# Designs tried in a protein design run: peptides against a protein of PDB entry 4GMN. Part 134

Target 1, 375 residues: chain A of PDB entry 4GMN
Amino acid sequence: RYANITLLALVTLASIGTDFQETLVKGNQGSRESPISAADEEWNGFDDADGDAMDVDQKSSSGEDQEEDYEEIDVKEDDEDDDDDSITSEMQADMERVVGADGTDDGDLEDLPTLRELIQTAVPQLIRLSNLPIDSDESLTIQSHALSALNNISWTISCLEFANGENANIHNAWYPTAKKIWRKTILPILEADSADLKLATQVTSLAWAVARVLHGETPTDGNPHRKFISLYHSSKQQAGGNSNSIEEPEDPFQGLGVKCIGVVGSLAHDPAPIEVNREVGVFLVTLLRQSNNVPPAEIVEALNQLFDIYGDEELACDKEVFWKDGFLKHLEEFLPKMRTLTKGIDKRTQPELRTRADEALLNLGRFVQYKKKHA

## One batch from the design tools (peptide; made by RFdiffusion4, then SolubleMPNN)

Design b2_p17_4_s1 (from b2_p17_4, 8 letters changed)
Fold by OpenDDE base, seed 4:
Structure b2_p17_4_s1 (fold): chain B 375 residues (1-375), chain A 17 residues (1-17)
Amino acid sequence: as target 1 above (375 residues)
Amino acid sequence: MKIKLSEYAFEVPDYLS
């Protein structure tokens, strides 16, 4: 009885995280800005307004108008009112306040009661449940569901804009909690070195979500970046032996390899120690050099992380790592390989992967050009 | 509000059948 209530509560908390994300998506679609997927982040480092629109001469090949008379199948929209009434009116009102906050409404967490209770009441319980002694299948199930709930909450919060002091109230409330998740949930599991692939994937997903907010302020104690790099390599060694058991997720971006890259990339941002930045930067550049044996989604993620880490020339890592270790040469040498890789992705079978690879290729060209001007 | 939708790593809760 108590176990089932705890499990139901954990499933509900994980669902709340998903429902918050969906409500944020829907709220942002109501604003005329298309939902910028995390892919559509134009690398903002190029405020160079030199829109040299390369006129790609679309030679209009006049293909003949075969008027195939497709009969109007009057598909009655059966409005199946899927009353997935999972979003409470209070949750929706909190999300509308977060989305609708023009930067003048200092919406304190006082005005976000559901988000406040999620961060202040639910997350501390989830941290406790994720850190229980594992002595039974029931305790494993509780840990898994607590990690899933923490993952969804952390991802939802990591999708908020915190640049220029936006959502500073939410950032300030989340930041100490994110550090607590890292120290009390992520690090102990990584230190136990007994995680199966499922647990490793859950912890890596959570670590990425947390690191997307904390960046280089993520605690570096025990060199967690090396553990995620080791996990990356270990996952590739296991996949090579048993081609049948790691069903690569249908989404190439949900793979453990991508998640490991996302974590270590996020950990390498300023003010991370220069040695941490160097080890991560060398890892990412090494993936590009070995690209023939690396999934395209991991290459896309590794490029995006490199742009984000080394986009600012005023940072110590630009001089002490990027220039000193000769990363520009490796990026320039990779540019023709990236063109070949991107062209090899079928737009019909993998449209998202192709779009994100086209963007990463564009950004790589721009990034190399920028860094050459600032050499 | 600018939301950076990363569709990454949302786990659909396994509804206890």
Scores: peptide ipSAE 0.023, ipTM 0.534, DockQ to the pose 0.208
Fold by OpenDDE base, seed 5:
Structure b2_p17_4_s1 (fold): chain B 375 residues (1-375), chain A 17 residues (1-17)
Amino acid sequence: as target 1 above (375 residues)
Amino acid sequence: MKIKLSEYAFEVPDYLS
């Protein structure tokens, strides 16, 4: 009885977190590209005012227009009015306020009562449930649902803009809770050394969502970046042996390898210790050198993380890691390989992967040119 | 299969040397 009520409450909290994420993504798609696709923002570098537009000579090959007459299959949308009674009028009003929040009001979470209850009441219970002793299949199910709910809430919050003091009230409420999730949920599971691949994937997804807000302020105790790098290598060795295909997620960006790269990249941002930054930077540059055996989505994520970590020349990691360890040479040598990799992605079968690879290739060219001017 | 993170000594790969 209590377990079924706890399971129903966890499923409901996971659904609320999903609906909140979908509503924020839909609300943000009306103004900006989706924040899960926000890795698609063109890296502008620092404004060097000399706009020498390289004239990319578009040779127009006139391929013949075969008009394939696609018959409009009139798929009758059966309007199943599934009254998705999951979104209360209060949740919808909180979502509309978060999407419409001009970053001007230092307002307390008083104006966001549903988000306040999620952070202050629900998340502490989810942390408690994720830390229960695992003694049964029922306790494993409770832990998995608690991690799913924490993941959805943490991802939703990580999709909010916190730059320039935007959403400062939400950031200030979330920041101590995010550190608590890291220390009480993520670290104990990583230290238990007993996770299966499902649990490791759930914890890595949650760790990425938390690290996207905390960045280099993520607690470095126990060297968690090394554990995620070890998890990356372990996952690759297991996939090569037994033909129990871990169903590669249909979305190449939902893979455990991409999630490991996203976590360690986020952990390496300023003010991370220079040793943590160096170990992560060396790992990411090593993936580019070994690119023949690395999935394209992991290369795209590793490039985006390298641009974000080393984009600012005023940071200590630029001088002490990027220049000192000679990263520019490796990025320049990778540029022709990235062009070949990107051209090898079929636009018809993998349109998103091709778009994100075209953007990462463009940004790599700009980043290499920028760093060469500032050498 | 249980993932043992402790069995992976973090060797900084000497790939940049």
Scores: peptide ipSAE 0.025, ipTM 0.724, DockQ to the pose 0.021; fails the geometry check
Fold by OpenDDE base, seed 1:
Structure b2_p17_4_s1 (fold): chain B 375 residues (1-375), chain A 17 residues (1-17)
Amino acid sequence: as target 1 above (375 residues)
Amino acid sequence: MKIKLSEYAFEVPDYLS
């Protein structure tokens, strides 16, 4: 009885977190930049004002007007208003305030009561539920649902802009809670060394969502970046041995390999310890060198992480890692391989992967040119 | 199969040496 109520509450919290994420993604689709696709932002470098706009001569190929009479199949959109009554009017009002307010008020989450209750009341319960002793299939199910709910909440919050002091009230409320998720949920599961692939994937997804907000301020105790790198390698060895197709998720960017890269990339940002940054940077550059055996989505993620980590020349990691360990040469040598890889992706069967690979290729070219100018 | 993360020695890949 209590377990069924707990499971229902966890499923409801996981649903709320998904619906919140979907609504933020839909709201942000009205504004072109999906923050999950913040990696799709053209890396502009610092504004060096020398805008030599290379005129890409769009040769207007005059294609002939074949008027194929496509019969308008009047697909009655039965607007089944599945009023997914999961989003309360209060949650919607909180989302509209978060998306629409220039987050200038360092105030308490007084104006965001639903988000406040999620962070202050729900998350501490979910952390406790994720740490239950595993003694039954029921306790495993509770842990899985608690991790799912924590993942969805953490991903939703990680889709908010926090640059330049935006949403500072939410950031300030979330930051200590995110550190608690890391220390109380993520680290104990990584240290237990007993996760199956499902649990490892759930923890890695949660770790990425948390690390996307904490970045280099993520607790480095026990070298968690090494655990995620080990998990990356472990997952590749298991996939190679048993022809049990781990059904690669239909979305290439939802793979465990991509998630591992996203976690360790996020952990390596300033102010991460230089040794953590170095170990991650070496791992990412190594993936590029081994790109013939690496899924394209993992290459795209590894590139985006490298741009974000080493895009600022004022950071200690630029001098102490990027230049000192000779990363520029490896990135430059990777350019022709990336062009071949990107061209090998079929636009019809994998349009998203192709778009993100085209963008990552463009950004790689710009990044290499930028770093050569600042050498 | 349980993933033993500890049995995967973090070999710093000698690939940059």
Scores: peptide ipSAE 0.024, ipTM 0.719, DockQ to the pose 0.021
Fold by OpenDDE base, seed 3:
Structure b2_p17_4_s1 (fold): chain B 375 residues (1-375), chain A 17 residues (1-17)
Amino acid sequence: as target 1 above (375 residues)
Amino acid sequence: MKIKLSEYAFEVPDYLS
């Protein structure tokens, strides 16, 4: 009875966290593209106002207009009023406030009661449930559901803009809780060295969501970046042996490899220790050098992480890692490989992967040009 | 199969030299 109520509450919290993520993504898509697509924002390097538009002569080859008569499939919008009863009116009101909130600097969530209860009451219980001794299939199920709920909550919060002091109240309330999730849930699972692929995927997804908010302020104790790099390599070694049993996620960007890259990239941002940044930067650049054996989605993520980490020339990592370790040469040498990789993705079968690869290729060209001007 | 994170010593690959 209590286990079923706890499970139902965890499923409900996980659902609420998903619907909250979707609502924040939809609400923020009304003002900005999804934060997954915010990694798809064209890396506009610093506005060097020198508008030497090289006229790339677009020779329009006139392909013939085959008027394929698109039969108007009168898709009756069955207005299934999906009374998505999942979002409480209180949660919807909190969402509307989050999207509209000129963030007061105080980590006071007085105006966000549902989010406050989620962070202050639910998350501490989820952390406790994720750390139960695993002695039964029931305890494994509870851990999995607790990790799923923590993942959805953490992803949802990571979809908020925190730049320029936006949502500072939510950031200030979440920040200590995010560090607690890291130290109490993520690190113990990584240290146990006993995770299966499912648990490793869940903890890595959660770690990415947490690291997307904490960045280089994520606790470096025990070198967690090395654990995620080790997990990346270990996952590749296991996939090569049992090709039939790992359902590759239908979405290429939901793969454990992408998640590992996203975690370590996020961990390497300023103010991360230069040695952590170096080890991650070398890992990411090494993926580009070995790109013939790396899934395209992992290359896209590795590029985006490299742009985010090394985009600012004022950071210590630019001089002490990017320039010192000669990353520009490797990025420049990767440009023709990236063009080949991107062109090899079928737009009809993998439209999202192709779009994100086209964007990452464009950004790589811009980034290499930027770094060459600032050399 | 359990993932053994301890078996992978992160060596910075000297591939950048």
Scores: peptide ipSAE 0.024, ipTM 0.722, DockQ to the pose 0.021

Design b2_p17_4_s2 (from b2_p17_4, 8 letters changed)
Fold by OpenDDE base, seed 2:
Structure b2_p17_4_s2 (fold): chain B 375 residues (1-375), chain A 17 residues (1-17)
Amino acid sequence: as target 1 above (375 residues)
Amino acid sequence: MKIKLSKYASEVPDYLS
């Protein structure tokens, strides 16, 4: 009886986190940035200098309109208008305030009561539930649901803009909680060295969401980046041996490999220790060198992480890692491979993967040119 | 099968040597 109430509460908290994410995505669709699409930002370099736009005369080849009479397949709209508008009017009001809030500098969520209760009341309980002793299938189920709820909440918050002091009140409220999730939920699971692949995927997804906000300020105690690199390699070895089809997620960007790359990339940002940055940078550049055996989505993520980590020339990692370890040569040598990889992705069957690969290829060209100019 | 995360943490290969 109590177990079912706890499970229902965890499912409800996970749902609230999803609904909050969907509404942030819908509310931000007035502004073009999909939260997963923060990796789709065209890397324009740091020089806002008015460089002459080379007019690439895209000669519009007027391909003739062959009206292929596509037969109306009467796809029955199963009106599963289960528009379960489970978004409470209170959540909608909090979200409208997040989009409209002029940054009041105080970490006070007075104007965001639902988000305040989520961060201050719900998350501490979810952290507690994720740390229960695993002694039964029931305790495993509770841990899994607590991790799912923490994941959804953490992803949702990681979709907010915190640049230039935007949402500073939310950032300031979330930051200590994010560090608590890392230290109390993520690290103990990684240290237990006893996770199955499902638990490893859940904790890695949560770790990515948390690290997307904390960046290089994520606690480096116990070298968690090496554990995620180890998990990456372990996941590849298991896929080759046991034909238990771990159903590759339908979305290539939801793969454990991509999640591992996203975590370690985020952990390597300034002000991360230079040694952590180096180990991650070497790992990412090594994936590019070995690209023939790496899924395209992992290559896209590894490129985006390399751009974000090494885009700023004023950072210590630019001189001490990027230039010192000769990363530019490896990126330049990868350009023709990336062109081949991107062209090999079918636009019809994998449109998102193709778009993100085309963008990552464009950004790689720009990044290599930028770094050559600033050498 | 329990994944031992510790097993590979020591084998950061010096791939850039």
Scores: peptide ipSAE 0.017, ipTM 0.623, DockQ to the pose 0.021
Fold by OpenDDE base, seed 4:
Structure b2_p17_4_s2 (fold): chain B 375 residues (1-375), chain A 17 residues (1-17)
Amino acid sequence: as target 1 above (375 residues)
Amino acid sequence: MKIKLSKYASEVPDYLS
């Protein structure tokens, strides 16, 4: 009884985190849809009159009326209105305040009651549930669902803009909680060294979501970047040995390799220790050098992480790592390989991967040109 | 639905503009 109630509550919390994400994404898309004013420029139809009605002859060929009685299979569209009415009016109101176009970040967390309860009440319980002793399949199930709920909440919050002081109330509420997730949930799982591939994927996804907000302020205790680099390499060795279809996720950007790159990239941002930044930067540049054996989605993610880490010339990592270790040369040498890789992606079968690779190729060209001017 | 992480990775801030 208690287990089923706990499981249902965890599934509900994971759903709420997904619905909150979907509405944030829809609201941010609505703000980027500046109405392209459909200037209905009345395309004044060309008046050209000349009605030469050439009398193409009526030849009457009397082809036989095979009345194929197509039985109208009245496919009752059972509108299974799966009214998954999972979004409460209170959730919708909180989401409208966070996404609302007027940029009046005048809302304290007190004005975001659903988000407040997620951060202050739900997350501390999810952290507790993720730390239960694993003594049964039931405790493993509870941990997995707690990690899924933490992942969904953490990802949703990581989609909010914080760079210019936007959502500062949410950032300030989330930041200590994110550090608590890292120290109490992520680190203990990484230290146990007993994670199966499923648990490793869940904790890596959560770690990426948390690190996308904490960046270089993510706790460096136990050198977690090396554990994720090790996990990256271990995942590649396992995929090469057993031709058991680990169902490559239908989305190439959902792979464990991409998630490992996203985590370590996020961990390497300023103010991360220069040695952490160097180890990650060398790992990412090494992936580009070995690109013939690396999935295109991992290359795209590794490039984006390199742009974000080394985009600012005022940061200590630019001088002490990027220039000192000669990363520009490796990026320039990779540019023709990236052009070949991107052109090799079929737009029909992998449209998203192609679009993101075209963007990463464009940005690589710009980044190399930028760095050459600031040398 | 599983959260598609790819939607989150596409918000590369245009820091090079």
Scores: peptide ipSAE 0.006, ipTM 0.464, DockQ to the pose 0.082; fails the geometry check
Fold by OpenDDE base, seed 1:
Formats: C-alpha cells, structure tokens, sequence
Structure b2_p17_4_s2 (fold): chain B 375 residues (1-375), chain A 17 residues (1-17)
C-alpha cells in the first residue's frame, strides 16, 4: 500500500517534471524565433492591365432542387477533455514568470511557490528515495522513478538561463540542492559499480542535467569524469559484442554516449581543475579523431562541448590545455571529415541530426578561424 | 604527443556487468 502510493507520487512528479520541461522548451523556442526581420520587399504593385471582361449572357435552366434530407448525424464528439491537467495553473504561472522575468530581483523563491516546493520539499524526498537499500524489485522500481523525477526537475531547471545573473534567485536555491543530488544520488550509484544499462542511462541523464547548472563547480571528489568516460567506453564495448539490438533510441541525442559526453563536457568548464579539463578535452578531441566509428550525434555533442569549454581565451584552460596540447590542429584536421559526415546525414530521415550537424560544422569553421587569429 | 588513450580503456570498471 505505501509503496503503491509512493510509486504513484513518483510517477506524478516525473510527469509534472516532463510537462514543465516541454512547456519551458516550447516557451523558449517561441522566444528564440526572433522575428527574422521581414526585409521590406517593396511589393512593386502589379500594374492593373484593363483586360475587357466579355459579357457572355447564358441562360436560366431551372433544375429542380431535390432537397436531399441530409440527416445531421449528431456526432456527439464526446469531448473527452482528457484535461491532461499535468501542468497546474500555478506551475504555468511560475513558468511564465521565469520566462518573462527580465528582473534581477534578488528575491527569495517567494514569487515562485511551485518551484520552491519542488526544490525544497520534493527533491530532498526524491534524494532519500533514490538512496533506499535495494533489497527487492519494488525498491529498484522506486529508485528508477525517483531518478526519473529528479532527472525531469533537474533538466527543467537546466533550461533556465543563469548567465549574467539571470534567474539568480532560482540558481541560488537550486545550487546547494544540485550539489546534494550529485553527492547523495549520483556518486553513490556510480560507486556501487552494479548499475545495469537502464540505471546507468538514468543516472547519466540526471548527472548531465545537474552538471549543466554546476559546470566546473560540480564536486570533483572521486574523479567522476573518469567514471563517465569509463561508462562511455563500456557502453561501446557491449554494443559491439551482443547483437541484441539495444533499441537505439529513436532520438540519436538521447543515447548513453551523447549523455556521457554532455556530462564530462559540462564538468570540464571553468573553474574545473586543469587536470579534469585536460582529461575531458583529450577524450573529446579523441572522439573527433576516431569519428569514423562514432555516431554523428556524439560528434555533434563533442564539438559543442569543445566550443563551450574553450571559447574564452581568458580562461586558464585555453593556455594550459587548448594551446599546450595542440587542440587547434586536431580541429582543423577534423573540418573536412565533419563536412563529409554532415553531408552523409539524410535530411529526410534525420532532419534534426542534420540541422544540428550543419550548425556544428558552421561553428567549427568559425571557431577554428577565431582561434587562428588568437594564435 | 601521442595521447595514450589506451590507459582509460584498461581500468574501465565494468559498470554494466
């Protein structure tokens, strides 16, 4: 009885977190459609040429209107208002405030009561549930659902902008909780060394969501970046041996390999230790060198992570890793391969992958050109 | 410098075993 109520509550929290994420993604897509300024194409008026409409007069024939009595089949659309009331009006109002808040109000989460309750009340319980002793299939199910709920909440918060002091109140509330998720949920699972592929995928997804906010301030205790690099390699070895179709996720960006790259990339940002940055940077650059055997989505993610990590020349990692380890040469040598890879993606079958690969190719060209000017 | 990536592959804990 208690387990079923706990399970239902966890499923509900995971749903709410998904719906919240989808709404934030939809809201943020609407704001990133900066109206392409419709250039004033002066619609040069088509000159009204006076073509003489001839008067053809023809006749009156009186065909009998057979009133076919169309019986109005009153199709009661049973509006099954499946009001998927998954997004509460309060949660929607909190999302609208977060998306619309140009204000650096140092305000407490007082104005965001739903988000406050998620961070302060729900997440600490989910962390507790994810740490229960695994002694039954029921406890495994509870852990999986707790991880799913934590993942969805963490991803949702990671979709907020925190640059330039934006959403500072949310960042300040989330930051200690994110560190607690890392230390109390993620690290213990990674240390247990007993995760199946499903659990490994769940914890890696959660780790990416958390690391997208904490970046280089993510706790480095126990070298978690090496654990995710190890997990990346282990996942590739298993996929090569068992012809059991691990159903490649329909979305190539939801693969465990992409998630591992996203985690370790995020962990390598400033102010990460230079040794962590170097190990991750070397891993990412190596994926590019081995690109013939790497899924295109993992290459796209590895490129984006490299741009984000090494885009700023004022950072210690630029001098101590990027230039010192000769990363520019590897990126330059990869440009022709990336062009070939991107052209090999069918726009009809994989439109998103092609778009993101075209963008990553464009950015790679720009990044290489930028770094060459600062050499 | 030959990036000795071969070191990471040998100490891969079998996280998926």
Amino acid sequence: as target 1 above (375 residues)
Amino acid sequence: MKIKLSKYASEVPDYLS
Scores: peptide ipSAE 0.008, ipTM 0.469, DockQ to the pose 0.024
Fold by OpenDDE base, seed 5:
Structure b2_p17_4_s2 (fold): chain B 375 residues (1-375), chain A 17 residues (1-17)
Amino acid sequence: as target 1 above (375 residues)
Amino acid sequence: MKIKLSKYASEVPDYLS
């Protein structure tokens, strides 16, 4: 009885976190492109005003008019009105306030009662449930659901803008809680060295969501970046052996490899220790050197992480890692390989992967030019 | 299959050498 109530409450909290994320995504799509497009920000570099427009002469080859007659398949939308109005009017009002808050309204968490209760009441219980002794299939199920709920809440919060002091009230409330999730949920699971692939994927997804807010302020205790790099390599060694049972997720960006890259990239930002930054930077640049054996989505993520980590020349990691370890040469040598890789992605079968690869290729060209100008 | 994270934590390969 208590277990079923706990499981139902955890499923409900995980659903609430998903619905909240989807609503923030839909609300942001009404104003700007999807939160998957937080990786799609065109890296503009620093505004160097010298607009020498290189005229790329696109020679128009006249390909012929094959009119393929697309038969309109009249898909009857069966409106199954599943009135699972799981979103309370209070939750919807809180989501609309968070999405509509373009302004410096230093709104107290008092104006976001649902989000307040999620952070202050629900998350501490989910952390407790994720730390229960694993002694039964029931305790494993409780841990999995607690991790799913923590993941959805953490991802939702990581999709909020915190630049320029935006959502500062939410950031200030979340920051100590995010550190608590890291220290009490993520690190103990990583230290236990007993995770299966499912648990490793869940904890890595949660770690990425938490690290997207904490960046280089993520606790470095026990060198967690090395554990995620190790997990990356271990996952690749297993995939090469038994072709049968790792259903690669249909979405190439939901893969464990991408999640590992996203975690370690986020951990390497300033003010991370220079040695942590170096180990991560070397790992990411090595993926580019070995790109013939790396999935395209992992290359896209590794590039975006490299741009974010080394985009600012005023940071200590620019001089002490990027320039000192000769990363520019590796990025420049990778540019023709990236062009070939991107052109090899079919726009019809993998439109999202192709778009994100075209953007990462554009940004790589700009980044290499920027770094050459500032050498 | 249990993933042993501890087994790989020691060798960050010097891939740039």
Scores: peptide ipSAE 0.017, ipTM 0.620, DockQ to the pose 0.021

